Peptides against a protein of PDB entry 6DSZ. Designs and how they scored, part 209

Target 1, 361 residues: chain A of PDB entry 6DSZ
Amino acid sequence: NYVVTAQKPTAVNGCVTGHFTSAEDLNLLIAKNTRLEIYVVTAEGLRPVKEVGMYGKIAVMELFRPKGESKDLLFILTAKYNACILEYKQSGESIDIITRAHGNVQDRIGRPSETGIIGIIDPECRMIGLRLYDGLFKVIPLDRDNKELKAFNIRLEELHVIDVKFLYGCQAPTICFVYQDPQGRHVKTYEVSLREKEFNKGPWKQENVEAEASMVIAVPEPFGGAIIIGQESITYHNGDKYLAIAPPIIKQSTIVCHNRVDPNGSRYLLGDMEGRLFMLLLEKEEQMDGTVTLKDLRVELLGETSIAECLTYLDNGVVFVGSRLGDSQLVKLNVDSNEQGSYVVAMETFTNLGPIVDMCV

## One batch from the design tools (peptide; made by RFdiffusion4, then SolubleMPNN)

Design b2_p21_3_s4 (from b2_p21_3, 11 letters changed)
Fold by OpenDDE base, seed 5:
Structure b2_p21_3_s4 (fold): chain B 361 residues (1-361), chain A 21 residues (1-21)
Amino acid sequence: as target 1 above (361 residues)
Amino acid sequence: MRFKKLTEEEKKFLEELEKAL
């Protein structure tokens, strides 16, 4: 009897940073197929706290803090459309992961989107949005009393959504998305009415963006709006201001992931398919009335890492590089470049033994 | 505890990156 010690998955398919274990602790959560690893970020590195088996491959993993919660809750959606909201509870030495809410959000009718599952949370924690199927946007209202995740669909006229985010600073939950039609790729916004269960016209749109526009970054206040990442260009729009840059350096390889560094949205990490790590910077201009506007966008090459599936800024210039294809890394962003012109130093490397092929035996 | 605090040089560069826009 060869006890094939089922090798634990090592390929990272998602990561998120927040305050899950307590209000004070900074956590790194790592999704490795069906496994969730929970770490506390310490001065000495990552301290493992708990590993949790999920009832399926993790497709979405997002931290959010509803009003009146002292710490973040975790939303997980699996590839089989099992949704849950998890809470960490510690009572002395006993650690429990509590399911606050659960549900299956699969529809009987719908074409699964080619761009896969997208899950987003409204910054004000009013709802979760899911793009699971073409022409549908699923809404899960976030109510304190919801033990069962009730969801409804809104019809989305735009069938080929590439990416979608909730915007910041909106009276109603507002989505911004890149979509493709026969004329090209475009950006549109919709307000989501929970009452009417419909879309209302959003504050702005941008027709005919770059043909390879692939990612939306929602920008927090004071800037607001969104960044659209393409193959050749990065654009900002907030309804009043439009700005575009086309730095030649990003054209060399496709940007595939991003993460916000600053709470105010002044900096973002970008990772490309070659493992290059960039900083996107938003220059602010303070107007005479005290309003803050975007003055310029800049991209800087920081260095090279493993090919990131996901990036998350931890603290003090430390970044977790979650890799599916290579070794995951903790890297330090330095101020001074090394002799090779890199601002990135590997602190720790986590060996990737390859994807566990789920051989359904 | 958080990772070792950025040095003052490390902070200054991050600030300079914010200003050099």
Scores: peptide ipSAE 0.000, ipTM 0.273, DockQ to the pose 0.216
Fold by OpenDDE base, seed 2:
Structure b2_p21_3_s4 (fold): chain B 361 residues (1-361), chain A 21 residues (1-21)
Amino acid sequence: as target 1 above (361 residues)
Amino acid sequence: MRFKKLTEEEKKFLEELEKAL
């Protein structure tokens, strides 16, 4: 009896950081196909806490903190459209992952979007938004008493959404998305009405963005608005201010992932298809009235890593580089460059043994 | 500009989708 110890998945397809185990603990959560790994970030490195088998490949994994929760909850959506909200509970030495809510969000009718499953959470935790199918936006209201994830669809006129995020600082939940039509790629915003189950006109739109605009980053206050990442350009828009840069260095390879470094949205990590790691910097201008506006955008090459599927800044200049194609890494960002001009030093490397082909037997 | 109200057919479609959840 060869117990083929099913090799644990090593390819990372998602990562997130937050306070899942406690209010005080900084956690790194790693999605490896059907497996969730939970770590505590310590001064000594990553301490493993628990591994959880999921009932399917993790497609979305997001931490969020509803009002009145002491710690973050975890939203997971699987590739088979099983949604759950998970809570970490520790009682002495016993560690339990509690399902706060669950549901299947699959629609019987709809074309699965070519850009795959997108799941987003409103920064004020009013709703979860799901782009699963072309022309539909699914909303899961986040009510405290709902053990069952109730969802409804809103029709999107824009059939080809590339990426979507909820904006910060909006009175109503507001999405910002890049979409493609026959005229090119555009950015649009919609307010989501939970009451009327419809979209209202959002605060702004930008027609004819870069043809390869692929990612939306919602920027927190005080800046607000969104960053749109293209192949050749990075643009900022908040309704009142527009700014674009086209640094030649980003044209060499497509940016594929990002992560916010600072809570105020002043810095973001960017990873490209060649494993280059960048810092995007938002320069602030303080006006005489105390308003903070974006002065400029800057991109700096930090160095090279494994090709990131996902990035997350942990603390103290430590970044987790989640890789699907290569070895995942913990890297240190240094203030000073090495002799090669790199600000990145690998601290730890996690060998990727390749995608576990789930032999569905 | 108010978004065009969903047609009764579109509402029914969405209601049927909600019932399928």
Scores: peptide ipSAE 0.000, ipTM 0.307, DockQ to the pose 0.011
Fold by OpenDDE base, seed 3:
Structure b2_p21_3_s4 (fold): chain B 361 residues (1-361), chain A 21 residues (1-21)
Amino acid sequence: as target 1 above (361 residues)
Amino acid sequence: MRFKKLTEEEKKFLEELEKAL
């Protein structure tokens, strides 16, 4: 009996950094199809802690810290609409991944969205939002005592949502999204009423954004607002301030992923379809009243990596480049460019053996 | 400190990159 040890998936389809194993540990969590790999980020590199099999392809993986939790919880949604909230527990040498809550969020009615599953978490951990189907926004309230993920749908008038995020610093949970209609692409905001289970008018909108606007980045305080990334432009809007840049360098390839470097949202990594790694910089202006406003946006080319499916800044200029098409990498961002003008140095490469098709035999 | 400790120059740049913001 040759136990063909099923080759473990190597293609990365998601990655997140946070404090999942403890409040003090920095973790890298990597989604590889149905597998979740948990690492501790150490001075020596990535230390593997646990590998978890999921009941389906991981479509959403987000860390969040509810009020009163000492460490992050993990939200996972599978491509088959199985949702769970996971907690890491260690008791001596015993490591357990505890399911805090679970549920199936599939609807009987709805067209699956062409842009796939989007899952987002309110920065204040009031709710999870899911765009699964055209014209619907699913809300999962985050109550401490809920073992079962109760969800409800809110109707979206906007049928073709491209991307959506929760904004920071909002009294009520507020989404910002790019959508397409016959007139083009637009940005809109809605407040989400948990009580009334409806959308209220959001703080701002921006009609007629770039035709290829594809990503929303929610910017934390003090800036607040959102960044909208297109093919040709990057725009910032917070209701009071609007700023747009069109750096020629981003036109060469589509930006496909991003990750926040600084907790204050002053820097973001951007990855494109050619494996170019950029830094997006938010220049601040401090007002006389102590308010911080956005002065300018800049984009700097850092170098080239594997084509990123996902990016996550770890610590000390180290970035994990999760690749689906190529080898995943740990890269270091340097201050000084090398002889080739690159600020990126590969520290470690993780061989991608290609897509493991789960042949359900 | 996680990963090989940033050199003081590398820290200074990250700090300068933080200050340039």
Scores: peptide ipSAE 0.000, ipTM 0.330, DockQ to the pose 0.174
Fold by OpenDDE base, seed 4:
Formats: sequence, C-alpha cells, structure tokens
Structure b2_p21_3_s4 (fold): chain B 361 residues (1-361), chain A 21 residues (1-21)
Amino acid sequence: as target 1 above (361 residues)
Amino acid sequence: MRFKKLTEEEKKFLEELEKAL
C-alpha cells in the first residue's frame, strides 16, 4: 500500500481577510482546492494557525458577522454543493473548527451555470445568495438557531447572470447583477423577499452597459450602490448617480479580481490577467448637508504581481495575491515608486507546484 | 498584531495622495 502522500495543493482559488479566530485577530484564509489554510496576520508576517480539509473543492469562501457574534463566521460552499458555516473556537491550545450549520444545496433541476458558482452574503447577514443554476437564485436564510441550512429558490428571468452581489444600505436584501440578453449586457437590481420567497423590483437598473461588463462590486455606505467593471470601462451607479470612466490602461488586459481596501469603499484593488495590480479610487464630494457623494473615479497602476485569482488587502499596505496559475505573493504597496515606477514590492512568494493531479490510483 | 504600522509620514503621504486625487 503505497500511501502516495498526495502533495498538498499550492494553487490558490480563493482568499479572504477578516476576524475569524477572534474579534481582535486579523486573519488570512486561503482556499487551496479542498484545503483551507488559516493564518493570523502579525507584525512579523503570516502565522499559520490551522489547516482544514474540506469534503470537496472550495467554490465559495466568505466571512460574515451576524448580529451579536463577536467574530466572523465562515461560509463555505464546495463544488459538490455542500454548504457549511464554520466557527473557530480556541480553548487554550486546543483549536476546533466547529460546524454551526451545514446542508447540501444541490438542485435536482436546473442547468449548472457556465460562469460557475457564485456565492454572496447580505451585508446585514440576513441571507446567503447562491447562483448555481441558470434562471435560479438560491436563498439561504441566516438563522442563529438553525443547524441545518434550509434554502429555497427564486426564479430569475435573467438566465445569463454574469456576476451578482448584495448591495449595502438596503432596507430589504437587494441584489445587483450583470446579465446578458440578446440586446447586450445590463445591470439590474432586485429586492429579495424572505417572506414571499420572491423578487421585488429593485431600486435601479442600468440597461446597455459595456458588452464585456463582468464584475459587480457592492459599495458600502456612504457612497452605496455598485461598481461595474468591464474590459474598457468602470462604471458606478447608486440609483441617483451614474459615473463612468474608460481609462485606456485597463483595455490592455481583462480585470479578473478585486478587493476592497477601505471599509468605506474609497479604494479597491484590481487585478488583471497579466498580473497588473491597480488601485481604483472613489473620489468623494462632501455636500453641505454632510452627505458624501461620488465625485469621480480614478484608476492607478500600482505595479505587477503574479496573476491573481483573488486579492485581499491585509493591513498597512500589505496585500495577499492568491494565484492559481503562478506563485502566490505577499506584496507591499508603497507610497513612493521604485526605480521602475512600481509601487509594488514582493515581500514573500509562495511557490505554486501546479495542480495536484489527483491520481486516484 | 498587525503588520508594521505605517509611519506618520507614510500616513500623511497617503492622505496627501488621497487629497491630490
């Protein structure tokens, strides 16, 4: 019996930052196929805390903090539609990852979406939304007492959803999504009624966005609304304000990932298919009434990294670049450019040994 | 613990960068 010690996966397919181990700890969580790696972000670097084997490839990994929780919980969805909510517990030296809730969210009907699994969490932690199948939006109500994740489907008239997020600052859970129809790509919003298990008309829509609009970023208050990222343009809409930019620099390569830097949504990291790292900046205008509105959008090239599958801002200008195709990196964002005009310095590189061919022998 | 905090100069520069934006 040659126990071929299967090499640990090194390709990163997801990363998230939050407060999972405690309210005070800053954590980096990294998904590597079936493995979850948990780190504490320290002044000295990343401290490994725990590795967790999952019962399948991690497809969605999101931290969220329900009302009355002191720290973040972790939602995981596997490629086999196993969903769980995990909690970190430490008692002295004993570390336990506790399943707070679990369930299988696979449907017997529906076509798996070509754009893969999308999982999103309402910012107010009222529900999880899943786009698993074309024409369906699955809702998992978040209930503290439920150990079993119950879900229901709402029919989407829009069959080809490209990306979807929950918006911030909405009285009811509200999704914003990019979809494609024969006329092009569009943005639409829906309110989600948990009671009626249906969509209501959302606050706004934007027809005929850029043909290659691919990502939705929900912007927190005070700005609210969403950013729509395309190949040629970046647009903002919140129902009242629309703004679009078309910086030539983003046309060179498709933006494939993003991460919010500031809690107020003033800055976002963008990564493209060439490994270029950008900062998207939301310029604020303070109104006389104390309201903050978006004045402008700006994109700045920071430098080059490994091709990011995922990005997460840690702290103090440190960014984790999770790469599937290349080596993952910790990079430092500097204020001043180096001699090459880059604001990015690699701090640490994590060798990607490629896909573990699961040789099922 | 967090990565080494930005110096006051680095913070001020980021603030200035935010203002110059």
Scores: peptide ipSAE 0.000, ipTM 0.298, DockQ to the pose 0.208

Design b2_p21_4_s1 (from b2_p21_4, 10 letters changed)
Fold by OpenDDE base, seed 3:
Structure b2_p21_4_s1 (fold): chain B 361 residues (1-361), chain A 21 residues (1-21)
Amino acid sequence: as target 1 above (361 residues)
Amino acid sequence: ELEKLLNTPLDWDALVEKLKA
């Protein structure tokens, strides 16, 4: 009896940081194909707490905290369109991952989008949004007592959505997305009406953005709005203010992932296809009325890491670099550069044994 | 060594100043 110890997947395809195990614990959650790994971030490093097997490849993994929850809940969507909301429960030494809600959100009709599955959560936890199929935006209302994740579709006129996020500070849930049409790439916003199950006109749009605009970052208050990242440019828009930069350094390789460092959205980590790690800085200008506006955007090279599939800031300048193609890393940012001009030091490396082909035997 | 690195806060203002220089 060869107990084929099924090798655990090592390639990282998602990571998030938050307070999942408790209100006080800082957690790193790592998606490795069908496996979810849960760590507590400690002074000594990453302490493993639990591994969870999922019924499919994890396609979306997002932490969120509904009003009146003491800790974060985890939304997972699989590549087979199984959605769940997970809660961590500990009673003494007993650790349970509880499914609070679940559902299958697959449609019978629709073209799966070529840019893959996108899942987003409204910052006020009013809904989950899903871009699964071209020309459809799926909404899952977030109700506390609903064990069944029910979804509805809203038709998008924009058939080729590149990326989408919910904006912060909006009275109604508002999405911002990059889309492509025959004329180029554009940014648009829509308000999502839960009552009417339709889109209303959003606060702003920007036609004819950079041709390779690929990512939307929703910026929290006080700035609000969104950052649009392209191959050649980074732009900010909030409806009232527009600012664009074209730092030559980002033209060398495509930015593929980002993570917010500060709760106020003043700093972001950016990773490119060459494993370069950047800091995006939002410079503040305080107006006489006490409003905070964006003065400038700056991009600075921090150093080189493994090619990031995902980035997540932990604490104390420690960053987890989740890699699909290479080894994942825990890295430290330093105030002073090393002899090579790098502000990044690798602390720990997690060997990637390559893609575990799930041999469906 | 690793423990000291994890427990040492990053002076973000100092880092940002170095990046701006």
Scores: peptide ipSAE 0.507, ipTM 0.875, DockQ to the pose 0.914
Fold by OpenDDE base, seed 1:
Structure b2_p21_4_s1 (fold): chain B 361 residues (1-361), chain A 21 residues (1-21)
Amino acid sequence: as target 1 above (361 residues)
Amino acid sequence: ELEKLLNTPLDWDALVEKLKA
């Protein structure tokens, strides 16, 4: 009897940072197929706290903090459309991860989107949005008293959504998305009415963005709006201000992931398909009335890492590089470049033994 | 060595200025 000790998955599918274990703890959460790993970020490094097996491959993993919660909750959606909201509880030495809410959000009708599952959370924690199927936007209202995650669909006229986010600073939950039609790629916004279960006209749209526009970043206040990342260009839009850059350096390889460094959205990390790590800078201008506006966008090369599937900034210039194709890394950003001109130093490397091919037996 | 790197704050402004140069 060869007990094939199922080798633990090593390929990273997602990572997030936040305050999951307590209000004070900084956590790194790593999704490796069906496994969730929870770490505390300490002065000495990453301390493992708990591993959790999930009922399927993790497709979405997002931390969020509802009003009146002291710590973050975790939303997980699996590739089998099992949704849950998890809470960490510690009672002395006893550590429990409890399910606050769960549900299956699979539809019997609809074409699964070829670009995969997208899950997003409203910054004000009013709802979760899911792009699972073409021409549908699924909404899960967030209610504290509801242990059952109930969802409804809103019909989306735009069949080919590339990426979608909730915007910040909106009175109503507002999505911003890149979509493709026969005329090209475009950006549109919709307000989401929970009451009427419909879309209302959003604050702005941008027709005919770059043909390879692939990612939306929602920008926090005071800037607001969104960043649209393409193959050749990076564009900011907030309804009132538009700014685009086309730095030649990003043309060399497709940007595939991003992470916000600052709570105010002034700095982002970008990773490309060659393992290059960039900083995206939002330069601010303070107006005489005290309003903050975007002055400029800048992209700077920091260095090289493993090819990131996901990036998450921890603290003190430490970044976790979650890799699916290569070794994951803990890297440090430095003020001084090394002899090769890199501002990135690998501190730890986590060997990737390759994708566990889930042999569906 | 690793511990020291984790505990050392990054001077983001200094980094940004060097990247601009």
Scores: peptide ipSAE 0.503, ipTM 0.874, DockQ to the pose 0.906
Fold by OpenDDE base, seed 2:
Structure b2_p21_4_s1 (fold): chain B 361 residues (1-361), chain A 21 residues (1-21)
Amino acid sequence: as target 1 above (361 residues)
Amino acid sequence: ELEKLLNTPLDWDALVEKLKA
């Protein structure tokens, strides 16, 4: 009897930070295939709190805080389309992960998108949006009292969605997405009507963006709008303001992940396919009326890390680099560069034992 | 050493100014 000790997955395929265990605790949540690891970020480092086995590969993992919740809830979608909302509950030493709601969101009809599963949450917690299939946008209304996650589909005219996010500061839930058609790549917005179960025209669009535009970052207030990241350019648009930069340094390798540093969206971390870590800076201009507008965008190289699948800023310039291809790292940003000109120092490294090739037996 | 790194706030303004130089 060869007890094949099932090696625990080590490759990171998602990470998020927030206040999941309590309102006061800063958590790092790490998805490793079917495994969720929950840490508390402490002065001494990452303290493990709980591991949770999921009934499938984690495809989406997002923290969100509905109105009237004291701490964040966790949305998980698996690659088998099992959705759940999880709550952390501690009673003395007893730790429970409670399923607040669950459902299967698989459609019987639809072509799975070649770009994989995208899951997003409205910043005001009105709905979850899912791009699972080409030509469909799935909506899960968020209702506190509903234990069953019910979803409906809205038809998308745009069949080839590259990335999608909910925008901030919108009266109605509004998505911003990059899509491809025969004419190139474009950015469009839609308002999502829960009542009518349809799209309304969004506040803005940008036709003919960069051909390799691959990521949308929703920018919080006061800036609002979105950042579009391509191979050669980074663009900002909010309906009123447009700004584009083409820093030569980003042409060397494709940016593959991002994370917001500041709640106001003034700084972002960017990771590329070579493991380079960048800072994206939004320079503000205060208008005479007290409004804040975007003055400029800037990209600066911080240093090199493992190739990030995901990035999470924790606190005090500490960043978790979740890697699928290499070792995950806890790194520190420093004001002073090292002898190599890097502002990044590795504090801890988490060995990746390689991809568990799911042998489809 | 690790504890000191985790607990030391980053002077973002100072970092940004150095990156601009």
Scores: peptide ipSAE 0.503, ipTM 0.877, DockQ to the pose 0.883
Fold by OpenDDE base, seed 4:
Structure b2_p21_4_s1 (fold): chain B 361 residues (1-361), chain A 21 residues (1-21)
Amino acid sequence: as target 1 above (361 residues)
Amino acid sequence: ELEKLLNTPLDWDALVEKLKA
C-alpha cells in the first residue's frame, strides 16, 4: 500500500499582509490551494503560527478591520463559493481560528466570469463586493453581529468586467472597474447603495482606455482615485486629475500583480510574467493650499524574482513573492544595485513542488 | 544573514533617488 502522502500544496495562489494574530503582530498569510498558512513577520524571519485547511481552493483572501476591531479579520472565498470571515484568537498557548461569519454565495443562475472570481472589500468596511458572474455584482453587507453572510446581487450593465476595486475616500461605497464592450475597454465608477440595493452614478468614468487594460488599483487619500494598468500604459484618474504613462519597459511583459508599499499609495510593487519586479512611484505636488495632487507617475525596474502570482510588502524593504509557477521568495530591496543593476536580493526561497494532483482518495 | 536583512530598514528616499538617476 503506497500511502501517497498527499504532499502539502506549495504553489502560492494568494498572499496578504496585515495584523491578523494581534494588533501589534505583522502577519504574512499565504494561500496554497485549500491551505492557509499564517506567519508572524519577525526580526529573525517568518515564524509559522498556524496552518488552516479550508473547505475548498481559496479564490479570495483579504484582510480588513471593521470599526472597533483591534485587529484584522480575514475574508476568504473559495472556488466553490463558500465565504467566511475568520478571526484569530489566542488564549495562552491555545490558538483558534474562529469563524465569525460564513455563507455560500453561489447563484443558481449566472455565467461564471471567464476572468475568474474577484473579491474586494470597501476600505471603510461597509461591504464586500464579489464579481462571480457576468452582469452581476454581489454585495455582502458587513455587520458585526451577523454570523450568516447574506448577499444580494446588483445587475451590471457592463457584462465583461476585467477588474474591479472599491475606491477610497467616498461617502458611499464606490467601485471602479475596467470593462470591455464592442468598442474596447473602459473604466467606470458606480456608487453602491446598500439601502436601495442598486448602483448610482459614480464620480467619474474614462472611456477608451488601453485595449489590454487589465488591473485597477484603488489609491488611498490624499491622491484618491485609481490606477489602471495595461500592457503598454499605466493611467491614473481621480475625477479631476488624469495622467498616463507608457514606459517602454512594461511592454516587454504583461504586469500580472501589484501591491501597495506605502499606506498613502505613493509606491507600488508591480510584477510581470517574466518575474520582473517594478516600483510604481506616484510623485506628489503640494499645492499652496496644502492639497496634494499627483504630479507624475514613474515606473522603475527593481530586479528579477520568481514569477509572482501575488506580491506583498512586509517591512524594511522585504517583499514576499508568492509564486504559482516557480518558487516563492522572500526578497529584500536595497538602496544600492548589484553588479547586474538589480536592487533585489533573494533572502529565502520556498520550493514549489509543482501542482498537487489532488488524488481524491 | 536573513536576520540582518530583515532588521535593516530600507532608506526609501535613497532608493527612489537612485531609481530616478
Scores: peptide ipSAE 0.505, ipTM 0.875, DockQ to the pose 0.905

